# Peptides against a protein of PDB entry 4Y8H, part 15

Target 1, 222 residues: chain A of PDB entry 4Y8H
Amino acid sequence: TTIVGVKFNNGVVIAADTRSTQGPIVADKNCAKLHRISPKIWCAGAGTAADTEAVTQLIGSNIELHSLYTSREPRVVSALQMLKQHLFKYQGHIGAYLIVAGVDPTGSHLFSIHAHGSTDVGYYLSLGSGSLAAMAVLESHWKQDLTKEEAIKLASDAIQAGIWNDLGSGSNVDVCVMEIGKDAEYLRNYLTPNVREEKQKSYKFPRGTTAVLKESIVNICD

## One batch from the design tools (peptide; made by RFdiffusion4, then SolubleMPNN)

Design b1_p11_5_s3 (from b1_p11_5, 7 letters changed)
Fold by OpenDDE base, seed 3:
Structure b1_p11_5_s3 (fold): chain B 222 residues (1-222), chain A 11 residues (1-11)
Amino acid sequence: as target 1 above (222 residues)
Amino acid sequence: MHEITYEVVFD
């Protein structure tokens, strides 16, 4: 997995690859690793697929209830706190590693969370097996005061570094852009750089290519 | 049976 987050002048972008694995097997070539916690708060997940999905849904539900109770738009730091307390309670047994980002009435925010409940803050972050490949791109090209377009490009380039160089990452780039004063823009399959070419040979032979040499009816009931 | 994962680096 390669997941990244990048802050820009008026918001935050997160991005992810689309490969899931079962040991050495590619389980899904085009899974979705970006999850909505609330309309303007999204996360990218690495770790156990079931845990990342379940924990983000649980916190998303509780954030909605909290928003209704307080009559306020949800804050990214509230989601962060709820996630980290939940993960810490389970002592890393919930295998969720998250980049959490969003916009709220206090501004734009970008955080990371590890399965044991630790949290980090930054202007750019990467997690997953492809995190070092992504970070190499981020460290080389990140600058202060990025535009939206520059941030999307930087994030997508960082994910591609994971796709090309990390065995645990692959296929496509998903992006979510959260800009202050706008709705979140979820860009499923923003890049599809691994479209497979047509296979050179088909094994769909005409019926009867292999001759039937013998036919017999056997009664298997006494 | 292997768990379905979004792979991370374990140290």
Scores: peptide ipSAE 0.311, ipTM 0.854, DockQ to the pose 0.090
Fold by OpenDDE base, seed 4:
Structure b1_p11_5_s3 (fold): chain B 222 residues (1-222), chain A 11 residues (1-11)
Amino acid sequence: as target 1 above (222 residues)
Amino acid sequence: MHEITYEVVFD
């Protein structure tokens, strides 16, 4: 997995690759690793896919209840705190590594969470097996006061670094843009750089290509 | 009840 987050002048962007793996097996070529916690708070997940999905859904539900109870729009720091406390409670046994980002009445925010419940803050972050590949791009090209377009490009370039260089990452780039004063923009398959070309040969053979050499019918009952 | 078995060659 390669997941990234990048802050820009008026919001935050998160992005992810779309490969799911089971050991050496590509289990899913186009999985979704971006999860909605609330309408304007999204999360990218690495680690155990089931755990990332389940924990984000759980916290999303609790954030909604909290929002209703407080009569306030959800805050990214509230989601962060709930996720952190939940993950810490389970002492890393919930294998969720998250980049949490969003916009709320206090501004735009970008955080990361590790499975043991530690959290980080930054203007740009990467997690997953492709995180170093992504970080190489981020460190090379990040600057202050990015525009939305620059941030999307930077995030997508960082994900592509994972796609091309990390075994655990691949296929497509998903993006979610959270800009202050706007609805979140979820861009599923924003980039699809690994579309298979048409096969040069058809593997449909005529019937009878495989010969039946012998047939035997055995009656096993009188 | 019958069991049917086949030998198959891929050409």
Scores: peptide ipSAE 0.009, ipTM 0.367, DockQ to the pose 0.009
Fold by OpenDDE base, seed 5:
Structure b1_p11_5_s3 (fold): chain B 222 residues (1-222), chain A 11 residues (1-11)
Amino acid sequence: as target 1 above (222 residues)
Amino acid sequence: MHEITYEVVFD
């Protein structure tokens, strides 16, 4: 997995690759690793797929209830706190590694959470097996005061670094843009750089292509 | 049976 988050001048962008794996097997070529916690708070997940989805749904539900109870729009820091407390309670046994980002009445925010419940803050972040490949791109090209377009490009380039160089990452780039004063823009398959061309040849050979060179009938019933 | 993962590097 390669997941990234990048802050820009008026919001935050998160991005992810679309490969899921089972050991050495590609389980899904085009899975969705971006999850909605609330309309304007999204996360990218790495780790155990079921855990990342379940924990984000649980916190998303509780954030909605909290928002209704308090008559306030949900805040990214509330989601962060709820996630980290939940993960810490389970001492890393819930295999969720998250980049949490969003916009709220206090501004734009970008955080990361590890399975044991530690949290980080930054202007750019990467997680997953492709995180080093992504970070190499981020460290090379990140600057302050990015535009929306620059941030989307940087995030997508960082994900592509994972797609091309990390065995655990692959296929497509998903993006979610959360800009202050706007609805979240979820860009499913924003880039599809691995579309296979039409197969040049068919492996459906005519019957009889492979000649029988020798036949032996052995009676195995004694 | 291997769990479906979004692969991470563990420290």
Scores: peptide ipSAE 0.193, ipTM 0.784, DockQ to the pose 0.089
Fold by OpenDDE base, seed 2:
Structure b1_p11_5_s3 (fold): chain B 222 residues (1-222), chain A 11 residues (1-11)
Amino acid sequence: as target 1 above (222 residues)
Amino acid sequence: MHEITYEVVFD
């Protein structure tokens, strides 16, 4: 997995690749790793796919209840706190590594969470097996006061670095843009750089294509 | 001891 978050002048963007793996096997070529916690708070997940999905759904539900109870729009820091406390409670056994981002009445926010419940803050972040490939791009091209378009490009370039260089990452780029004063813009398959062309040849051979060259019958019983 | 091999799907 490669997941990234990038803050820009008026919001935050997160992005992810779309490969799911089971050891050496590609389980899903086009999985969704961006999860909605609330309308304006989204999360990218790395680690155990089931855990990332389940924990984000659980916290999303609790954030909705909290929002209703307080009569306030949900805050990214509230989601962060709920996630980290939940993950810490399970002592890293919930294999969720998350980039949490969003906009709320206090502004735009970008955080990361590790499975043991530690949290980080930054203007740009990467997690997953492709995180170093992504970070190389981020460190090379990040600047202050990014525009929305520059941030989307930077995030997508960072994900592509994971797609091309990390075995655990692949296929497509998903993006979610959260801008202050706007609805979240979820861009499923924003880039599809690995579309396979149609197979030119059929592997269906007629009967008799493989000639029987030799037959031997061995009696195993006396 | 049934080793429940959880096929962990890693994203």
Scores: peptide ipSAE 0.046, ipTM 0.513, DockQ to the pose 0.058; fails the geometry check

Design b1_p11_5_s4 (from b1_p11_5, 6 letters changed)
Fold by OpenDDE base, seed 1:
Structure b1_p11_5_s4 (fold): chain B 222 residues (1-222), chain A 11 residues (1-11)
Amino acid sequence: as target 1 above (222 residues)
Amino acid sequence: SHDMTYSVVFD
């Protein structure tokens, strides 16, 4: 997995690759690793697929209830706190590693969470087996006051670094853009750099192509 | 562990 988050001048972008694995097997070539916590708070997940999906769904549900109860828009720090406390309670047994990002009435935010409940903050972050490949790109090209377009490009380039160099990453780039004052923009398969062209030949040969070389009939009764 | 061969993981 390669997941990244990048802050820009008026919001935050997260991106992910689309490969899931089972050991040496590619389980899904085009899975979704970006999850919606709330309309304007999204996360990218690495680790156990079921755990990342379940924990984000659980916190998303509780964030919605909290929002309704308080009559306030959800805050990224609330989601962060709920996630980290939940993960800490389970002492790393819930294998969720998350980049959490979003916009709320207090501004734009970008955080990471590890399975044991630790959290980090930054202007750019990467997680997953492809995180070092992604970070090489981020460290080389990140600057202050990125535009939305520059941030999307940077995030996409960082994910591609994972796709091309990390065995656990592959296929496509998904992006979610969360800009202040706008709806979140989920860009499923923003890049599809690994589409194979149609095969020129078919290996479905006509019936009878393989000749019968020998036949024998044997009675099994006396 | 998320590294188990029979578990689907986001590496």
Scores: peptide ipSAE 0.243, ipTM 0.728, DockQ to the pose 0.078; fails the geometry check
Fold by OpenDDE base, seed 4:
Formats: sequence, C-alpha cells, structure tokens
Structure b1_p11_5_s4 (fold): chain B 222 residues (1-222), chain A 11 residues (1-11)
Amino acid sequence: as target 1 above (222 residues)
Amino acid sequence: SHDMTYSVVFD
C-alpha cells in the first residue's frame, strides 16, 4: 500500500493506490483505500483491509452522532481523537494505519494514525509499504503554499512512486480533494496507468497441441 | 508482513 496526504493553500489532498494482497497474491487490483468518515473528512487506510474499513465506519457513525448532538459540523481532530482512542484501546491489534484529512470550520487538517494509537501531524505524510517511495517524491518536490493542482500532482506522483517501486502497491491512483468551502471531490481511479494492452497473441491452443504421450486412469479407492 | 496470513491487507 501507498497512501499519502498533502496540504495545499486552501485544503488537503489524500491519495492511495488500489492494490490489495493476501501474502504473495494480489487479491484485488482495484480496491478502494479511501474512506469517508464524514462528507468533508476522509481517510486513507493501510494494514488489514477489514480493520481499516470497519474502524473508519465506526468512527464515521459516531462522528455523525456527535455532529447531530452538538449541532456542529464534524472536526478532523474529533475524528482523530476517536480513532486514536479506539486503536489504543485495542493495543495495535486492530491493524489500521490511517492518514486522516479533511476540512472543517477551523480549517484544513492532515494527520496520521498508527495501529497502536499514536498520531502525527504534517504538511505531507505517507504510510504503507510504499511510504518510503512516496516520501522520496514528497521530500523532493514538496513546497510551502502548494496550489490544489500542484498538491494533486504531487500526491499522485508520490502514489505512482509506490506503484512502480513497492510490491505491495499497484494499479491505479485514487484521490480525494478536500478544499475549504467546497464539497469533497472523490476522484476514483484518477490515474489508471496500468491498463493492460491487448495481447498480441492468443494462448488458447487447440487440443492436441501438446502431445499426450501416456494416459492412465487410476481408481483412487483401490 | 502482517500477522494475518489469509486476510486481505492493504500492505
């Protein structure tokens, strides 16, 4: 997995690759790693797929209730606090590593959370097995006061670094843009750089292409 | 690697 977050002058962008794995097996070539906590608070998840999805849904539900109760738009720091307390309670056994980002009445925010409940803050963040590949791009090209377009480009380039260089990352780039004063823009498959070209040759050979040298029928119940 | 060998992961 490669997930990133990048703050820009008027908001925050998160992005993710779309590969899921089961050991050495690619389970899904085009999964979704960006999750909505609330309309303007999204997260990217690494770790156990079910845990990332479940924990974000749980906190999303509680954030909605909290918002209704307080008559306030949900805040990213509230989601952060709920997530970290939940994860801490389970002492790292919930395998969720999250980049949480969003906009709220206090501004734009970008955080990361580890499975044991620690949190970080930054203008740019990366997590997952592809995080170092992504961070190499981020460290090389990040600057203060990015535009939205620059941030999307930077985030997508960072994800691509994971796609090309990390075995746990692959296929496509998903992006979510959260700009102050606007609705969140979820860009599913923003980039699809790995569309397989049509095979030049068919590997459907007629029966008999490979000679059968010997055939025996054995009763396994004997 | 993660603890779950058969679980789908976002590695």
Scores: peptide ipSAE 0.256, ipTM 0.726, DockQ to the pose 0.076; fails the geometry check
Fold by OpenDDE base, seed 5:
Structure b1_p11_5_s4 (fold): chain B 222 residues (1-222), chain A 11 residues (1-11)
Amino acid sequence: as target 1 above (222 residues)
Amino acid sequence: SHDMTYSVVFD
């Protein structure tokens, strides 16, 4: 997995690859690793797929209830706190590694959470097995005061670094843009750089292509 | 904690 988050001048973007694995097997070539916690708070998940989905749905439900109860728009820090407390309670047994981002009345936010419940903050973050590949791109090209377009490009380039260089990452780039004052823009398969070209040749050979050199018939009846 | 064998993973 390669997941990233990048803050820009008026919001935050998160991105992810679309490969899931089972050991050495590609389980799904086009899975979704971006999850909606609330309309304007999204996360990207690495680790156990079921855990990432379940924990984000749980917190998403609680955030919705909290929002209704308080008559306030959900805050990213509230989601962060709920997630980290939940994960900490389970002492890393819930295998969820998350980049949580969003916009709320207090501004734009970008955080990461590890399975044991630790949290980090930054202007750019990466997680997953492809995180180092992504971080190499981020460290090389990140600057202050990114535009939306620059941030999307940077995030997508960072994901591509994972796609090309990390065995655990692959296929497509998903993006979610959360800009202040706007609805979240979920860009499923924003980039599809691994579309297979049309086959140049057919491997269907006519019958008789391989000559029969010898034939023997053996009766196996006792 | 360890993932279960053959669990789907977002590595």
Scores: peptide ipSAE 0.209, ipTM 0.716, DockQ to the pose 0.076; fails the geometry check
Fold by OpenDDE base, seed 2:
Structure b1_p11_5_s4 (fold): chain B 222 residues (1-222), chain A 11 residues (1-11)
Amino acid sequence: as target 1 above (222 residues)
Amino acid sequence: SHDMTYSVVFD
């Protein structure tokens, strides 16, 4: 997995690859690793697929209830706090590694969470087995005051670095853009760089392609 | 078989 987050001048972008694995096997070539916590708060997940999905759904539900109770738009820091407390409670046994991002009345935010409940903050972040490949791109090309378009490109380039260089990452790039004052823009399969071309030849051979030249029966028992 | 995962690097 390669997941990234990048802040820009008026919001935040998160992106992910679309490969899931079962050991050395590709389980799904085009899975969705971006999850909606609330309309303007999204996360990207690495780790155990079921855990990442379940925990984000749980917190999403509680955030909605909290929002209704307080009559306020949900805040990213609230989601962060709920997630980290939940993960800490289970002492790393919930295998969820998350980049959480969004916009709220206080501005744009970008955080990461590890399975044991630790959190980080930054202007750009990467997680997953492809995180080092992604970070190489981010460290090389990140600058302050990115535009929306520059941030999307940077995030997608970072994901592609994971796709090309990490065995645990592959296929497509998903993107979610959360800009202040706008609805979230979820871009499923923003890039599809691994579309296979049609096979040029068929490997279905007619009978008789391999001729039987000789047949013999040998008794090997007493 | 292994659970389906989104691979991560461990320390």
Scores: peptide ipSAE 0.221, ipTM 0.802, DockQ to the pose 0.088

Design b1_p11_7_s1 (from b1_p11_7, 7 letters changed)
Fold by OpenDDE base, seed 2:
Structure b1_p11_7_s1 (fold): chain B 222 residues (1-222), chain A 11 residues (1-11)
Amino acid sequence: as target 1 above (222 residues)
Amino acid sequence: SELARRLSMVT
């Protein structure tokens, strides 16, 4: 997995690749790694796919209840706190590594969470097996006061670095843009750089293509 | 565990 978050002048963007793996096997070529916690708070997940999805749904439900109870729009720091306390409670056994981002009445926010419940803050972040490939791009091209378009490009370039260089990452780029004063913009398959061409030949041969040269029956039991 | 990671879908 490669997941990234990038702050820009008026919001935050997160992005992810779309490969899921089971050891050396590609389990899903186009999985969704961006999860909605609330309308304006999204996260990207790395680690165990079931855990990332389940924990974000649980916290999303609790954030909705909290929002209704307090009569306030959900805050990214509330989601962060709920996630980290839950993950810490399970001592890293919930294999969720998250980049949490969003906009709320206090502004735009970008955080990361590790499975043991530690949290980081930054203007740009990467997680997953492709995080070093992504971070090489981020460290090379990040600047202060990014525009929305520059941030989307930077995030997508960082994900592509994971797609091309990390075995655990692949296929497509998903993006979610959270801008202050706007609805979240979820861009499923924003880039599809790995569309396979049509197969030139079929491997279906007529029956009998391989000739049987000899048959023998051997008794192996006395 | 690494075993659990191998048996589950990992992103």
Scores: peptide ipSAE 0.057, ipTM 0.654, DockQ to the pose 0.268; fails the geometry check
Fold by OpenDDE base, seed 5:
Structure b1_p11_7_s1 (fold): chain B 222 residues (1-222), chain A 11 residues (1-11)
Amino acid sequence: as target 1 above (222 residues)
Amino acid sequence: SELARRLSMVT
């Protein structure tokens, strides 16, 4: 997996690749690793796919209840706190590594969470097996005061570095843009750089292509 | 699929 988050001048973008693996096997070529916690709070997940989905749904439900109870829009820091406390309780046994981002009445936010419940903050972040490939791009091209378009490009380029260089990453780039004062823009398959061309050859041969070299009939009765 | 995500799939 390669997941990234990048802050820009008026919001935050997160992006992910779309490969899921089971050891050496590509299990899903186009999985969705971006999850909605609330309308304006999204996360990207690395680690155990079931755990990332389940924990984000659980916290998403609790955030909605909290929002209704408090009569306030959900805050990214509330989601962060709920996620980290839950993950810490399970001492890293819930294999969720998350980049959590969003916009709320206090502004735009970008955080990461590790499975043991530690949290980080930054203007740009990467997680997953492709995180170093992504970080090489981020460190080379990140600047202050990014525009929305520059941040989407930077995030997409960082994910592509994972797609091309990390065995655990592949296929497509998904993006979610959370801009202050706007609805979240979820861009499923924003880039599809690995579309295979039509196969030039067929491996289906007509019947009789392989000659019968020998035939023997064996009686299995006494 | 959601079912596939619940398997020992690593992202």
Scores: peptide ipSAE 0.034, ipTM 0.645, DockQ to the pose 0.214; fails the geometry check
Fold by OpenDDE base, seed 3:
Structure b1_p11_7_s1 (fold): chain B 222 residues (1-222), chain A 11 residues (1-11)
Amino acid sequence: as target 1 above (222 residues)
Amino acid sequence: SELARRLSMVT
């Protein structure tokens, strides 16, 4: 997996690759690694796919209830705190590594969470097996005061570095843009750089291609 | 275990 987050002048972008693996096997070529916690708070997940999905749904449900009880829009720091307390309770046995990002009444935010419940903050972050490939791009091209378009490009280029150089990453780039004062923009398959060409040969042969050399009918008596 | 590996997808 390669997941990234990048802050820009008026919001935050997160991006992910779309490969799922089971050891050396590609299990899914186009899985979704971006999860909605609330309308304006999204996360990218690395680690165990079931754990990343389940923990984000659980916290998403509790954030909705909390928002209703408080009559307030959800805050990214509330989601962060709930996630880290849950993960810490399970001492790293829930294999969720998350980049959590969003916009709320206090502004735009970008955080990361590890499975043991530690948290980090930054203007740009990467996680997963492709994180070093992504970070090489981020460290080379990140600057202050990025535009929305520059941040989307930087995040997409960082994910592509994982796609091309990390065995655990591949296929497509998914993006979610969270801009202050706007709805979140989820861009499923924003880039599809690995479209396979038509196969040159079919193994669907005409009937009778393999000759029948012998036929026998056997009655099996019970 | 091999069973656990088959049941767990990793991203």
Scores: peptide ipSAE 0.097, ipTM 0.654, DockQ to the pose 0.240; fails the geometry check
Fold by OpenDDE base, seed 1:
Structure b1_p11_7_s1 (fold): chain B 222 residues (1-222), chain A 11 residues (1-11)
Amino acid sequence: as target 1 above (222 residues)
Amino acid sequence: SELARRLSMVT
């Protein structure tokens, strides 16, 4: 997995690759690693796929209840706190590594969470097996006061570094843009750089192409 | 095992 987050002047972008693996096997070539916690709070998940999905759904549900109870829009820091306390309680046994980002009435936010419940804050972050490949791009090209377009480009380039160089990453780039004062923009398969060319020929031969040379019927009952 | 493989699905 390669997941990234990048802050820009008026919001935050997160991006992910779309490969799922089971050891050496590609289990899914086009999985979704971007999860919605609330309309304007999204996360990218690395680690155990079931755990990332389940924990984000659980916190998403509780954030909705909290929002209704408080009559307030959900805050990224509330989601962060709920996630980290939950993960810490399970002592890293919930294999969720998350980049959590969003916009709320207090502004734009970008955080990361590890399975043991530690959290980080930054203007750009990467996690997953492709994180070093992504970070090489981020460290080389990140600057303060990015535009939306520059941040999307930077995030997608960082994910591509994972796609090309990390065995655990592959296929496509998914993006979610959360800009202050706007709805979240989920860009499923924003880039599809690994589309195979059309097959030149079909190997689906007509029935009967392989001749039956001989047949024998044997009764196995007395 | 197949179960272990399924549980080890990583994004």
Scores: peptide ipSAE 0.051, ipTM 0.622, DockQ to the pose 0.234; fails the geometry check

Design b1_p11_7_s2 (from b1_p11_7, 8 letters changed)
Fold by OpenDDE base, seed 5:
Structure b1_p11_7_s2 (fold): chain B 222 residues (1-222), chain A 11 residues (1-11)
Amino acid sequence: as target 1 above (222 residues)
Amino acid sequence: SAAAVRASMTN
């Protein structure tokens, strides 16, 4: 997995690759690693896919209830706190590594969470097996005061670094843009750089292509 | 129907 988050002047973008693996096996070529916690709070997940999905749904449900109870829009820091406390309770046995981002009445936010419940903050972040490939791009091209378009490009380029250089990453780039004062823009398969061309040949030969050269009947019963 | 949670290690 390669997941990234990048803050820009008026919001935050997260992006992910779309490969799921089981050891050396590609289990899914086009999985969704971006999860909605609330309408304007999204996360990207690395680690155990089941755990990332389940924990984000659980916290998403609790955030909705909390929002209704408090009569307030959900805050990214509330989601962060609920996620980290839940993950810490399970001492890293829930294999969720998350980049959590969003917009709320307090502004735009970008955080990361590790499976043991530690949290980081930054203007740009990467997680997953492709995180170093992504970070090499981020460190080379990140600047202060990015535009929306520059941030989407930077995030996409960072994910592509994972797609091309990390065995655990591949296929497509998914993006979610959370801009202040706008609805979240979920761009499923924003880039599809691995579309396979039409196969030049087929191994589906007509019946009889292989001639019978010799036949022998052997009795195997005494 | 227990959706078989594919424990895909998303690297």
Scores: peptide ipSAE 0.050, ipTM 0.620, DockQ to the pose 0.219; fails the geometry check
Fold by OpenDDE base, seed 3:
Structure b1_p11_7_s2 (fold): chain B 222 residues (1-222), chain A 11 residues (1-11)
Amino acid sequence: as target 1 above (222 residues)
Amino acid sequence: SAAAVRASMTN
């Protein structure tokens, strides 16, 4: 997996690759690693796919209830706190490594969470097996006061570095843009750089290509 | 068990 988050002047972008693996096997070529916690709070997940999905759904449900109870829009720091407390309770046995991002009434936010419940902050972050490939791009090209378009490009270039250089990453780039004062923009398959061409040959031969030379019916009952 | 970890999809 390669997941990234990048802050820009008016919001935050997260991005992910779309490969799922089972050891050396590609299990899914186009899985979704971006999860909605709330309308304006999204996360990207690395680690155990089932755990990233399940924990984000659980916290998403609790954030909705909390929002209704408090009569307030959900905050990224509330989601962060709920996630880290849950993960810490399970002592890293829930294999979720998350980049959590969003916009709320206090502004735009970008955080990371590790499976043991530690949290980090930054203007740009990467996680997963492709994180070093992504970070090489981020460290080379990140600047203060990025535009939306520059941040989307930087995030997508960082994911592509994972796609091309990390065996655990591959296929497509998914993006989610969370801009202050706007709805979240989820861009499923924003880039599809690995479309397979038509196969040059088929092994579908006409019936009768292999001749039947002899047939026999044997009753096995005495 | 080590067997349960082998069946997990990782990303």
Scores: peptide ipSAE 0.053, ipTM 0.585, DockQ to the pose 0.266; fails the geometry check
Fold by OpenDDE base, seed 1:
Parts: sequence; C-alpha cells; structure tokens
Structure b1_p11_7_s2 (fold): chain B 222 residues (1-222), chain A 11 residues (1-11)
Amino acid sequence: as target 1 above (222 residues)
Amino acid sequence: SAAAVRASMTN
C-alpha cells in the first residue's frame, strides 16, 4: 500500500493506490483504501484491510452519534482521539495504519495513526509499504501554500511512486479532496495508469481443433 | 495448525 496526505492553502487531500495483496499474491487489483469517517472527514488505510475498514466504520458510527449528541459538526481531532484510544486498547493487534484528514469548524487537519495508538501531525504524510517511495516525491516537491491542483498533483505523483516501485502497491490512484467550505470530493480511480492492452487473439478455438488420436473404453465393474 | 494468513491486504 501507498497512502498519502497533503495539506493545501484551503484544505487537505488524501490519496491511495488500489492494490490489495496477500503476501506475493494480488488479491484485488482495484480495492478502495479511502474510507469516510464523516462527510468531511476521510482516512486512508494501510495494514490489514479488514481492520482498517472495521475500525473506521466503528469510529465513524460513534462520531455520528457524538455529532448528534453535541449538536456540532464532527471534528478531525475527535476522530483522531477515538481511533488512537481504540487502537491503543488493542496493543497493535488491530493492524490499522491510518492517515486521517478532514475539514471542520476549526479548519483543515492532517494526522497519521499507527496500530499501537501513536499519532503524528504534518503538512504531508505517507504510510504503507510504498511510504518511502512516496516520501521521496513529497520531500522533493512539497512547498508551503500549495494550491488545490498542486496538492492533488503532488499526492497523485507520490502514489504513482509507490505504484511503480513498491510490490505492495499498484493499479490506480484514488483521491479525496476536503476543502474548507465545500463538500468532500471523492475521486475514485482519478488515475488509471495500468489499463491492459486489448487482447490480440481469442483463445476460443472451434471444437475439434485438437485431434483425438486414440479412444478406449474400459469396463471397471466386474 | 493452518496459520491463518491474516490477509494483510492493504499493505
């Protein structure tokens, strides 16, 4: 997996690749690694796919209840705190590594969470097996006060570095843009750089193409 | 004991 987050002047973008693996096996060529916690709070997940999905759904449900109870829009720091406390309780046995991002009444936020419940903050972040490939791009091209378009480009280039160089990453780039004062923009398959060429020939041959050289009937009942 | 290959899918 390659997941990234990049802050820009008026919001935050997260992006992910779409390969799922089971050791050396590609299990899914086009999985979704971007999860909605709330309408304006999204996360990208690395680690165990089932754990990333389940923990984000659980916290998303509790964030909705908390929002209703408090009559307030969900905050990224509330999701961060709930996620880290849950992950810490399970001592890293929930294999969720998350980049959590969003917009709320306090502004735009970008955080990461590790499976043992530690958290980091930054203007740009990467996680997953492709994180070093992504970080090489981020460290080379990140600047302060990015535009939305520059941040999407930077995030997608960082994911592509994972796609091309990390065995655990591949296929497509998914993007989610969370801009202050707007709805979240989920761009499923924003880039599809690995479309296979059309098959040159059909393997559907006419019946009888392979000649029968010999036939024998053997009675196996006495 | 089949080691449950935890499908660490979202590497």
Scores: peptide ipSAE 0.058, ipTM 0.601, DockQ to the pose 0.266; fails the geometry check
Fold by OpenDDE base, seed 4:
Structure b1_p11_7_s2 (fold): chain B 222 residues (1-222), chain A 11 residues (1-11)
Amino acid sequence: as target 1 above (222 residues)
Amino acid sequence: SAAAVRASMTN
């Protein structure tokens, strides 16, 4: 997995690759690693796919209840706190590594969370097996006062570094943009750089192409 | 030996 977050002048962008793996096996070529916690708070997940999905859904539900109870729009720091306390409680057994980002009445926020419940803050972050590939791009090209478009480009370039260089990352780039005063913009498959070309030949043959050489019927019931 | 497909999908 490669996941990134980048702050820009009026918001935050997160991005992810779309490969899921089971050891050496590509389990899914186009999984979704961006999760909605609330309308304006999104999370990118690395680690155990089921855990990242489940924990973000759980906290998303609790954030909605908290929002109703407090009569306030959800805050990224509330989601962060709930996530980290939950993950800490389970002592890293919930294999969720998250980049949490969003906009709320207090502004734009970008955080990361590790499975043991530690949290970080930054203007740009990367997690997953492709995090170093992504970080190389981020460290090279990040600047203060990024525009929305520059941040989307930077995030997508960082994800592509993971796609091309990390075995655990691949296929497509998903993006979510959270700008102050706007709805979140979820860009599923924002980039699809790995579309397979058309096969030069079809291997669908007419029925009977392979002859039946022998048939035997065996009764297995007494 | 059926390689035990680790049931955990990791991203």
Scores: peptide ipSAE 0.064, ipTM 0.598, DockQ to the pose 0.238; fails the geometry check

